Peptides against a protein of PDB entry 3B8E. Designs and how they scored, part 56

Target 1, 230 residues: chain A of PDB entry 3B8E
Amino acid sequence: PFLIFIIANIPLPLGTVTILCIDLGTDMVPAISLAYEQAESDIMKRQPRNPKTDKLVNEQLISMAYGQIGMIQALGGFFTYFVILAENGFLPIHLLGLRVNWDDRWINDVEDSYGQQWTYEQRKIVEFTCHTPFFVTIVVVQWADLVICKTRRNSVFQQGMKNKILIFGLFEETALAAFLSYCPGMGVALRMYPLKPTWWFCAFPYSLLIFVYDEVRKLIIRRRPGGWVE

## One batch from the design tools (peptide; made by RFdiffusion4, then SolubleMPNN)

Design b1_p13_5_s1 (from b1_p13_5, 11 letters changed)
Fold by OpenDDE base, seed 3:
Structure b1_p13_5_s1 (fold): chain B 230 residues (1-230), chain A 13 residues (1-13)
Amino acid sequence: as target 1 above (230 residues)
Amino acid sequence: VLELALKLIKERL
């Protein structure tokens, strides 16, 4: 999110505090829960990793995590961001290069896509209104990400949802996200204004896309072992 | 963590 904020010079899509809430709040318990996942049924057919040659984090894992899934997650967050700003009069094309004027406290007549003028205070309210839905969007797409991370090759339907700690993690991250979004005073403390409940559903297509994409990938790996997708 | 670090740098810049 921050890279696009710099490159495209758009209003800040996700606040610093909001990122901290993701990295230190919602993601920790889910990540720890993966350590308690049951081994895949074929794990004993795989050769042990050579500690001298084989990295735990390899190029394939980085490509999958950051290059594929991470990009879909980012697209989901940005989709929510652009929808909110469009509903407030700022079309995506108009946001390009707007950051300089948007963040200037002395400019109180920034025009939206419809010629309406926005004060600095009004712009900051809209910006902070985007942070919470972006955060919630990330949490919703992380549900799918966590579930797909249960296995490398087997379908989630083959592995099942037997990891109680992972299930707890999904509820915990969701409850924490709801708490941070709706608890009185969080808007002032964290600059996370409360979101309409409908914004939780904006990420669902992307969460489904992540899940379907990974299940298809795993299906290809199972049908063609040793392919370029593995 | 990287995004956080980048943001903290930018807020100070």
Scores: peptide ipSAE 0.008, ipTM 0.444, DockQ to the pose 0.031; fails the geometry check
Fold by OpenDDE base, seed 2:
Structure b1_p13_5_s1 (fold): chain B 230 residues (1-230), chain A 13 residues (1-13)
Amino acid sequence: as target 1 above (230 residues)
Amino acid sequence: VLELALKLIKERL
């Protein structure tokens, strides 16, 4: 999100505090829960990793995590961001280069896509209104990301949802996201304004896309063992 | 973490 903020000079889509809440809050218990996942049914039929040649984190894993899944997650967040700004009169094309004037407290006549003038205070309210839905969007896509990370080759339907710690992690991250979004004072303390419940559904298509994409990937791996997709 | 780091760098520039 911040890379696009720099490159496109758009208003800040995700605040520092919200990023910290993801990295240190919602993602911790889910990530730890993966250590308790049951071994895949075929794990003992695979040859041991060669520690001299086979990196634990290889280029394929980096490509999958950051280049594929991470991009879908980012697209989900940005979709939510652009929808909120468009509902407030700022179309995506109009946001390009707007950051300089957006962040200037002395400019109180920044025009939206419809010629309406926005004060600095009004703009900051809209910006902070984006932060919480973006955060929640990331949590919702993280549900799919966590579930797909249960296995490397087997379908989630083959593996099942037997990891109680992972299930607990999904509830914990959701409860924490709800707490941070709706607890009184979070707007002042964290600049996380409460979101309409409808914004939780904005990420669902992307969560489904992540899940379907990974299941198709795993299906290809099972049909063509030793392929470049593994 | 990368996003946060980039933000912190930008805020200091």
Scores: peptide ipSAE 0.007, ipTM 0.419, DockQ to the pose 0.031
Fold by OpenDDE base, seed 4:
Structure b1_p13_5_s1 (fold): chain B 230 residues (1-230), chain A 13 residues (1-13)
Amino acid sequence: as target 1 above (230 residues)
Amino acid sequence: VLELALKLIKERL
């Protein structure tokens, strides 16, 4: 999000505070919960990792985590961001290069795609109105990410949802996201303005896409061991 | 995201 903010010179899609709420808030308990996941049914049939040749974090894992899943997550967040800004009169094409004027406090006549002029205060309200739904979108796609991380090779349907700590983590991150989104003080304290409940659904297609993508990937790995997808 | 960002940076540079 921040890289696209710099490169595309668009209004800030996700605030620093919201990033910290993800990294230190919603993602911690879910990530810890994976340590309590039951071993896959076939784990003892796999050869042990060779510490000299097999890195814990390899290029394939980085490509999967950051290059594939992380990109789908980012696309989900940006989709929500662009929809909100479009509903407020700023079409995606109009946002390109707008950052400089958007962030200038002395410019109070920034035009939207329909010729409506926006004051600095109005623009910042819209920006901060985007941060909360972007954050919630990340939480919703993180549900899928957490669930797919339960297994390396087995389907989630084969593994099941037996990890009570993971289930607790899903509820905790959702409750925390709701608290941060709707607590009356959060607009002042965190610049997280409340979102319409409908915005929670904007991420669902992307969450489903992540889940389906990973299940298909795992299916391919199971059917063709030693493929380039592994 | 980083790769896409780097790609977009490269395309703009």
Scores: peptide ipSAE 0.000, ipTM 0.309, DockQ to the pose 0.060
Fold by OpenDDE base, seed 1:
Structure b1_p13_5_s1 (fold): chain B 230 residues (1-230), chain A 13 residues (1-13)
Amino acid sequence: as target 1 above (230 residues)
Amino acid sequence: VLELALKLIKERL
């Protein structure tokens, strides 16, 4: 998200506070819950990793986490961001290079794609209105990410949803996201303005995409062990 | 975390 903010010079899509709420709030309990996941049915048929040759974090894991899943998550967040700004009169092409004027408090006549002038205060309200849905989008795609992380090779349908702590984590992160989004004063305290309930659904296609993508990946691994996808 | 770090760096620049 921040790389695109730098490169494209667009208005800030995700605030520092919202990032902290993800990393320290919503993602902690879900991540801890994975420690309580049941072993895959075939785990004892796998050779133990060699600690001298086999890295815990290998290129394949980095490629999957950052290069594939992380990119889909980022695309989901940016999709929500661009849709919100477009609904407020700022088409994606108009946002390119707009950051300098957007962040200038002395410019109170920044035009949208339709020629409407926006004051600094109005622009910041719209910016912070994007932060909350971006945050919620990340939480919704993290549901899929957490579920796919239950297994390395087996389908989630084979593993099942028996981990009660993981289920609790999904509810906790969702409840926390709702609390941060809708609690009075969060706009002032955290710069998280409330979002329309419909914005929660904007992330669902991306969450489904992550889930389907990983299930297909795991299916390929099961059918072709030792492939480049593993 | 990396994005936050990059942001903090950029805010200082």
Scores: peptide ipSAE 0.008, ipTM 0.419, DockQ to the pose 0.032

Design b1_p13_5_s2 (from b1_p13_5, 11 letters changed)
Fold by OpenDDE base, seed 5:
Structure b1_p13_5_s2 (fold): chain B 230 residues (1-230), chain A 13 residues (1-13)
Amino acid sequence: as target 1 above (230 residues)
Amino acid sequence: VLDEALKLIEELL
């Protein structure tokens, strides 16, 4: 998010406060819940890792976590951001380079893609209105991410949803996201303006994409052991 | 750009 903000000079898509709410609020309980996950059924049939040759954090893990899943997650957030700004009159092409004028409090006549002028206050309301749905999009995508992290090789359908702490984590992060999004005063305290309930559904295709992608990856690993996908 | 972003964060906080 921040890299695209710098490179494209677009209005800030995700605020620092919303990032802190993700990292310290919504991700902690789900991450802890993975410690209570049951071992995969075939774990004792696998060869032990060689600590001299096999790194715990390898290029394949980095590629999967940051290069694939993290990028799909970021795309989901940015999709929501661009849709909200487009609904408010700012088409994606018009956002390129707009940051300088957008953030200037003395410019009260920034034009949208339709020639409507926006005051500084109006622009900041729209920006902060984007932060909340971006945050919620990340939480909805994290549902899929947490579920796929239950196993390395077996399908989630083989593992099942028996971890009650993980299920609690999914409800907790969702309840916290709803609280931060809709509690009175969050717009002033956290710059998180309320979102339309329909915005929760914008992330669902991306959550499904992550889930399908990981299940296909795991299927390939099961069919071709020792491949580059492991 | 980083300094401007940091200033913006400071103004928003």
Scores: peptide ipSAE 0.008, ipTM 0.364, DockQ to the pose 0.026
Fold by OpenDDE base, seed 1:
Structure b1_p13_5_s2 (fold): chain B 230 residues (1-230), chain A 13 residues (1-13)
Amino acid sequence: as target 1 above (230 residues)
Amino acid sequence: VLDEALKLIEELL
């Protein structure tokens, strides 16, 4: 997210506070819940990791976490961001290079894609209106990410949803996201303006995409052990 | 104060 903000010079898609709410709020309990996940049914059939040669975090894991899943998450967030700005008159092409004028409080006549002039205050309202849906989008895609992280090789349908702590984590992160999105004063305190409930559904295609992608990946691994997809 | 701090952080970013 932040790299695209810098490179494209677009209005800030996700605020620092929302990032902190993700990293310290919504992700902590779900991540801890994975420590309580039951072992995969075939784990004892696998050779133990060699601590001298086998890294816990390998290039494949980094590629999956940051290069694939993280990119899908970022795309989901940016999709929501661009849709909201487009609904407010700012088409994606018009946002390119707009940051400098957008963030200048002395420029009160920034035009949208339709020639409507926006004051600094109005621009900041719409910017902060993007932060919350971006955050919620990340939470919704994190549901899929957490669920796919239950297993390395087996399908989630084979593993099942028996981890009550993980289920609690999903509810907790959702409840926290709802609280931060709709609690009075969050717009002032955290710059998290309330979103329409319909915006929660904007992330669902990406959440489903993550889930399907990982299930297909795991299916390939099960059919072709030792492949480049593992 | 928090809003000002956040604005300052945003200006530095």
Scores: peptide ipSAE 0.007, ipTM 0.343, DockQ to the pose 0.023
Fold by OpenDDE base, seed 4:
Structure b1_p13_5_s2 (fold): chain B 230 residues (1-230), chain A 13 residues (1-13)
Amino acid sequence: as target 1 above (230 residues)
Amino acid sequence: VLDEALKLIEELL
């Protein structure tokens, strides 16, 4: 999010407060829950990791986590961001380079794609209106991410949802996201304005995409062991 | 303290 904010000079898609709420709030319990996941049924058929050659974090894991899943997550968030701004009169093309004027408090006549002028306060309201749905979009996509992280090779359907701590984590992160989104005063305290319940569904296609993508990847790994997809 | 820290982070961004 922040890299695209700088490179494209668009209004801030996701505030730092919302990033902190993701990194320290919604992701902590789910991430810890993975430590309690049941071992895959084939784990005893795998050779032990060679500590000299096999890094815990390798290029394949980085590529999967940041290059694939992380990019799909970011695309989901940006989709929600662009939809909200478009509904408020700012088409995606018009947002390019707009940041400088958008963030200038002294400019109170920034035009949208339809020639409507926006005051600084109005622009910040719509920006902060984007932060909460972007945050919620990330949480909804994280449901799929957490579920796919249960296994390296086995399908989620083979592994099942037996980890009660993971299930608790999914409810906790969702409850926390709802609390941060709808609790009175969060707009003032965290600049997270309440979102329409319909915005929760904007991430569902991306959550499904992540899930399907990973299940297909795992299926390929199971059918073709030793492939580059591992 | 959290509000001030958040404000400071927001001012730095």
Scores: peptide ipSAE 0.008, ipTM 0.408, DockQ to the pose 0.022
Fold by OpenDDE base, seed 2:
Structure b1_p13_5_s2 (fold): chain B 230 residues (1-230), chain A 13 residues (1-13)
Amino acid sequence: as target 1 above (230 residues)
Amino acid sequence: VLDEALKLIEELL
């Protein structure tokens, strides 16, 4: 998110406080829950890794986590961001290079895509209106990420949802996201304005996409063991 | 205080 903010000079899509709420709040219990995941049914049939050649976190796992899944997460968040701004008159193409004028408190006549002028205060309200839905979008996508991280090879349907700590983590992160989104005073304390309940559904296609993508990947690994997809 | 801190971060970035 922040790299695109710099490169494209767009209004801030996700605030620093919301990023901290993800990294320190919603992700902690889910991440810990993975330590309690049940072994895959075929784990004892696999050859032990060579500790000299086989890293726990290989380049392929990094590429999957940051390059592929992280990109889909970012796309989900940015989709929500662009939809909110478009609903407020700012089309995606108009946002390119707009940051300089957007963040200038002395410019009170920034035009949207339809020629409507926006004061600094109005622009900041719209910006902060994006932060909470972007945050919630990330949390909803993280549901899929956490579920796909349960296994390396087996389908989630083969592994099942038996990890009670993981299930608790999903409820905890969702409850925390709801608390941060709807608790009175969060708009003042965290610049997280309350979102319409409909914004929770904006991430669902991306969450489903991640899940389907990983299940297809795992299916390929099961059919072609030792392939470049592993 | 948080707004000032955020503004400072925004100015530093």
Scores: peptide ipSAE 0.006, ipTM 0.334, DockQ to the pose 0.023; fails the geometry check

Design b1_p13_5_s3 (from b1_p13_5, 11 letters changed)
Fold by OpenDDE base, seed 4:
Formats: sequence, structure tokens, C-alpha cells
Structure b1_p13_5_s3 (fold): chain B 230 residues (1-230), chain A 13 residues (1-13)
Amino acid sequence: as target 1 above (230 residues)
Amino acid sequence: VLEEALKLIEELL
């Protein structure tokens, strides 16, 4: 989010506070829950990792985590962001380079894609209206990300949902996201304005995409061990 | 505790 904010000079899609809520709030319990996941049924059929050749974090893991899944998550968030701004009169093309004027308190006549003028206060309301749905979008795609992280090779359907701590983590992150989105005063205290319940569904296609993508990847790995996808 | 921490962070931002 922040890199695109700088490179494209668009209005801030995800606030610093919302990023901290993700990194320290919604992601922490789910991430810890993975330490309690049941070993895959085939783990004893795999050779032990060679500590000299096999890094815990390798290029394949980085490529999968940041290059693939992380990009799909970011696309989901940006999709929600662009939809909200478009509903408020700012088409995606018009947002390019708009940041400088958007963030200027002295400019109170920033035009949208339809020629409507927006005051600084109105623009900041719209920006903060984007932060909460972007945050919720990330939480919804994190459901899929957490579930796919349960296993390296086995399907989630083979592994099942037996990890009670993971189920608790999914509930906790969702409850926290709902609390931060709808608790009175969060608009003032966190600049997270309440979102329409319909915005929770905006991320579902991306969550499904992540899930399907990973299940297909795992299926390929199971059918063709030693492939470049592994 | 998280809410208080977040409020403190926001007061600092």
C-alpha cells in the first residue's frame, strides 16, 4: 500500500494506524496459532531439512509469501479502495498524481472525475472512509491466507480444521476487526470510520482466489513432486 | 490494552 501511495502519488489507501492494527492486532494471534497446527500426515515421509543447504526462509518461500499471496492481498485491498473512491466520484485514473493536492489543507477545490469540488475536510472524510474497508479487506483475505498456511503440501480438506487455536484466531481477528470498524468513537480515535456491512463481501472474491490458487498449487506439488512450484 | 495502546499511538501520530 505505502509503496503505491508514493509511486503513483494517490491518496493514502491504508493509514499507519490501520497497518499497526493489522500487524499487531489481527495478525498476531492467527500467526501464533500456526505453531499449534497438527503435523501433516506425510511429514514423517519427508527427509529432515539439511541445515547447511535448506534455509528456513528461501527464495521460493519469499516468492510465494510476498510475490504471490502478498500481491493478491494487496490487489484485494486496492480493489476495495478504488471502488470506494469511484463511488465517491474519484475514478482510478484521476487519482494518479492527486496526492499532493489531496493532502494540501489550503486547496479546498480539488475536483473529482465529475467536476465536483471537494474541500480538504471532505477529502479526508473520504480517505478515512477508505481505511476501514481496506483494513477489513485485508482481514478477510487473511482468513484464506491463514487457512492455506496450515499445510505446505496437503490440501486443507485433507488436513481439516482441527486446530482450535487457529479457529479461535479467526474468530478473534474478525471480532477485533468488527470492534475497530463499528465501536463508537473509533472514527475519532483511530480515524477508522464505520463501513457498510456490504464492504465485508468486497474481499471475498480475492479470499476465494487465494484459497483456490493455493489448493491448485498444492495439488500440483502432490502430483509432480520436485517441480519448480515446490 | 490494545485499545489504549492504539489511542496512545494515535495521540503520538
Scores: peptide ipSAE 0.008, ipTM 0.394, DockQ to the pose 0.021; fails the geometry check
Fold by OpenDDE base, seed 3:
Structure b1_p13_5_s3 (fold): chain B 230 residues (1-230), chain A 13 residues (1-13)
Amino acid sequence: as target 1 above (230 residues)
Amino acid sequence: VLEEALKLIEELL
């Protein structure tokens, strides 16, 4: 998010405080819960990792986490961001390079895509209105991410949802997201303005996409062991 | 208390 804010010079899509709420709030319990996941049925058929040659975090894991899944997550967040701004009169193409004028408190006549002028205060309201839906979008796509991380090769349908700590983590992150989005004072404290319930659904297609993508990937691995997808 | 802590974090960031 922040890299695109700098490179594209768009209005800030996700606040610093909201990023901290993701990294330190919503992600911790889910990540810890994976340590309690049952081993895959074929784990004892795999050779032990050589600690001298094999890294715990390998290039394949980085490529999967950041290059594929992380990209889909980012696209989901940005989709929500662009939809909100478009509903407020700012089409995606108009946002490119707008940051300089957007963040200037002395410019009170920034035009939207329809020629409507926006004051600095109005612009900041709509910017902060984007932060909460972006945050919630990340949480919703993280549901799929957490579920797919349960296994390396087996389908989630083969592994099942028996990890009670993981299930608790999904509820915890969702409850925390709801708390941060709707608790009185959070708008002032976190610059996270209240979210219309409909915005929770904007991430669902991306969450489903992540899930389907990984299940297809795992299916390919099972059918063609030793392939480049592994 | 939580709200106050969150405000403090916001001020520090």
Scores: peptide ipSAE 0.008, ipTM 0.374, DockQ to the pose 0.019
Fold by OpenDDE base, seed 1:
Structure b1_p13_5_s3 (fold): chain B 230 residues (1-230), chain A 13 residues (1-13)
Amino acid sequence: as target 1 above (230 residues)
Amino acid sequence: VLEEALKLIEELL
């Protein structure tokens, strides 16, 4: 998210406070819940890792976490961001390089894609209106991410949803996201303006994509152990 | 105060 903000010079898609709410709020309980996950049915059939040769964090894990899943998450957030801005008159191509004028409080005549002029205050309202849906998009995508993290090789359908702490984590992060999105004063306190409930569904295709992608990946691993996809 | 601090952070980013 932040890299595209810098490179493309677009209005800020996700605020620092919303990032902190993700990293310290919504992700903590779900991440801890994975410690309570039951072992995969075949775990005792696997050789133990060699601590001298086998890294806990390897290139494949980094590629999956940051390069694949993280990119899908970012695309989901940016999709929501661009749709909201487009609905407010700012087409994606018009946002390129707009940041400098967007953030200048002395420029009150920034034109949208349709020639409508926007004051600084109006622009900031629209920007902060993007932060909450971006945040919610990440939370919805994190549902899939958390669920796929239950297993390394087995399908989630084989593992099941028996971890009550993980289920609680999914409800907690969702409840926290709803609280931060809809509680009065959050727009002033956290720059998190309320979103239409329909915006929660904008992330669902990406959440489903992550889930399907990982299930296909795991299926390939099960059919071809030791392959490039593992 | 928090709002102003957040604005300042956003301006620095």
Scores: peptide ipSAE 0.007, ipTM 0.337, DockQ to the pose 0.023
Fold by OpenDDE base, seed 2:
Parts: structure tokens; C-alpha cells; sequence
Structure b1_p13_5_s3 (fold): chain B 230 residues (1-230), chain A 13 residues (1-13)
């Protein structure tokens, strides 16, 4: 999110406080829950890892986690961001380079894609209106990300949802996301304005995409053991 | 004050 904000000079899609709420709030319990995940049913049929050559976190895992899944997560967040701004008159193409004028408190006549002028205060309200839905979009996408992280090779349907701590983590992060989105005063304290309940569904296609992508990946690994996809 | 501080952090990052 922040890299695209710098490169494209668009209005801030996700606030720093909101990022901290993801990294320190919603992700902590889910991440810890993975330590309690049951071993895959075929783990004892795999060759032992060579500690000298095989890293716990290899380049393939980094590429998958940060390169592939992280990109899908970012796309989900940006989709929500662009939809909200478009509903408020700012089409995606119009946002390119707009940051300089957007963040200038002395410019009160920034035009949207339809020629409507926006004051600094109005622009900041729209910007902060994007933060909470972007955050919730990330949380909903993280449901799929956490579930796919349960296994390296086996399908989630083969592994099952037996980790009660992971299930608790999913409820905890969802409850925290709801609290941050709807608790009175969060708009003042965290610049997180209340979320329309319909915005929770904006992430669902991306959550499904992550899940399907990983299940297909795991299916390929099971059919072709020792392939580059592992 | 908090809003200004947060804005400053966002500008510095």
C-alpha cells in the first residue's frame, strides 16, 4: 500500500495507525496459532530436511508469501480503496499524481473526475473513509491466508479445521476488526471511520482467489512431488 | 495534535 502511495502519488490508502493495528493487533493471535497446527498426515513419509542446505524459510516460501499472496492481498485492499474513491467521484486514473494537491491544506478546490470541487476537510474525510474498509479487507483476506498456511502440501480439506487455537484466532481478529471499525471514538483516536457492513464483502472474491490459488498449487505439488512449485 | 503528529509521521515515512 505505502509503496504505491509513494510511486503513484495517490491519496494515502491505508494509514500508519491502521497498519500497526494489522501488524500488532489482528495478526498476532492468528500467527501464534500456527505453532499449534497439527502435522500433515504424510509428514513422516517425507525425507528429513538437511539443516545445512534446506532453510526453514526458503526463497520459494518468501516468493509465495510476500510476492504472490502479498500481491493478492494488496490488490484486494486497493480494489476496496478505488471503489470507495470512485463512489465519491474520484476515478482511479484521476488519483495518479493527485497527492500533492490532496494533502495541501491551502488548496480547497481540488476537482474530482466530474469537476466537483473538494475542500481539504472533505478530502480528508474521504481519505479516512478508505482506511477502515481497507483494514477490514486485509483482515478478511487474512482469513484465507491463515487457512492456507495450515499446510505445505496437503489440502485444507485433507488437514481439516482441527486447530481450536487457529479457530479462536480467526474469531479474535474478526472481533478486533469489528471493534476498531464500530467502536465510538475510533474515528478520532485512530482515524478509522465507521464501516458500512456491505464493505466486509468486498474482500470475499480475493479471499476465495487466495484459497483456490493455494489449493491448486498444493494439488500440483501432490501430483508432481519434488517440482519447483514446492 | 494527534492528527498533526500522525500526518507528520506519514509524511516522514
Amino acid sequence: as target 1 above (230 residues)
Amino acid sequence: VLEEALKLIEELL
Scores: peptide ipSAE 0.006, ipTM 0.332, DockQ to the pose 0.023

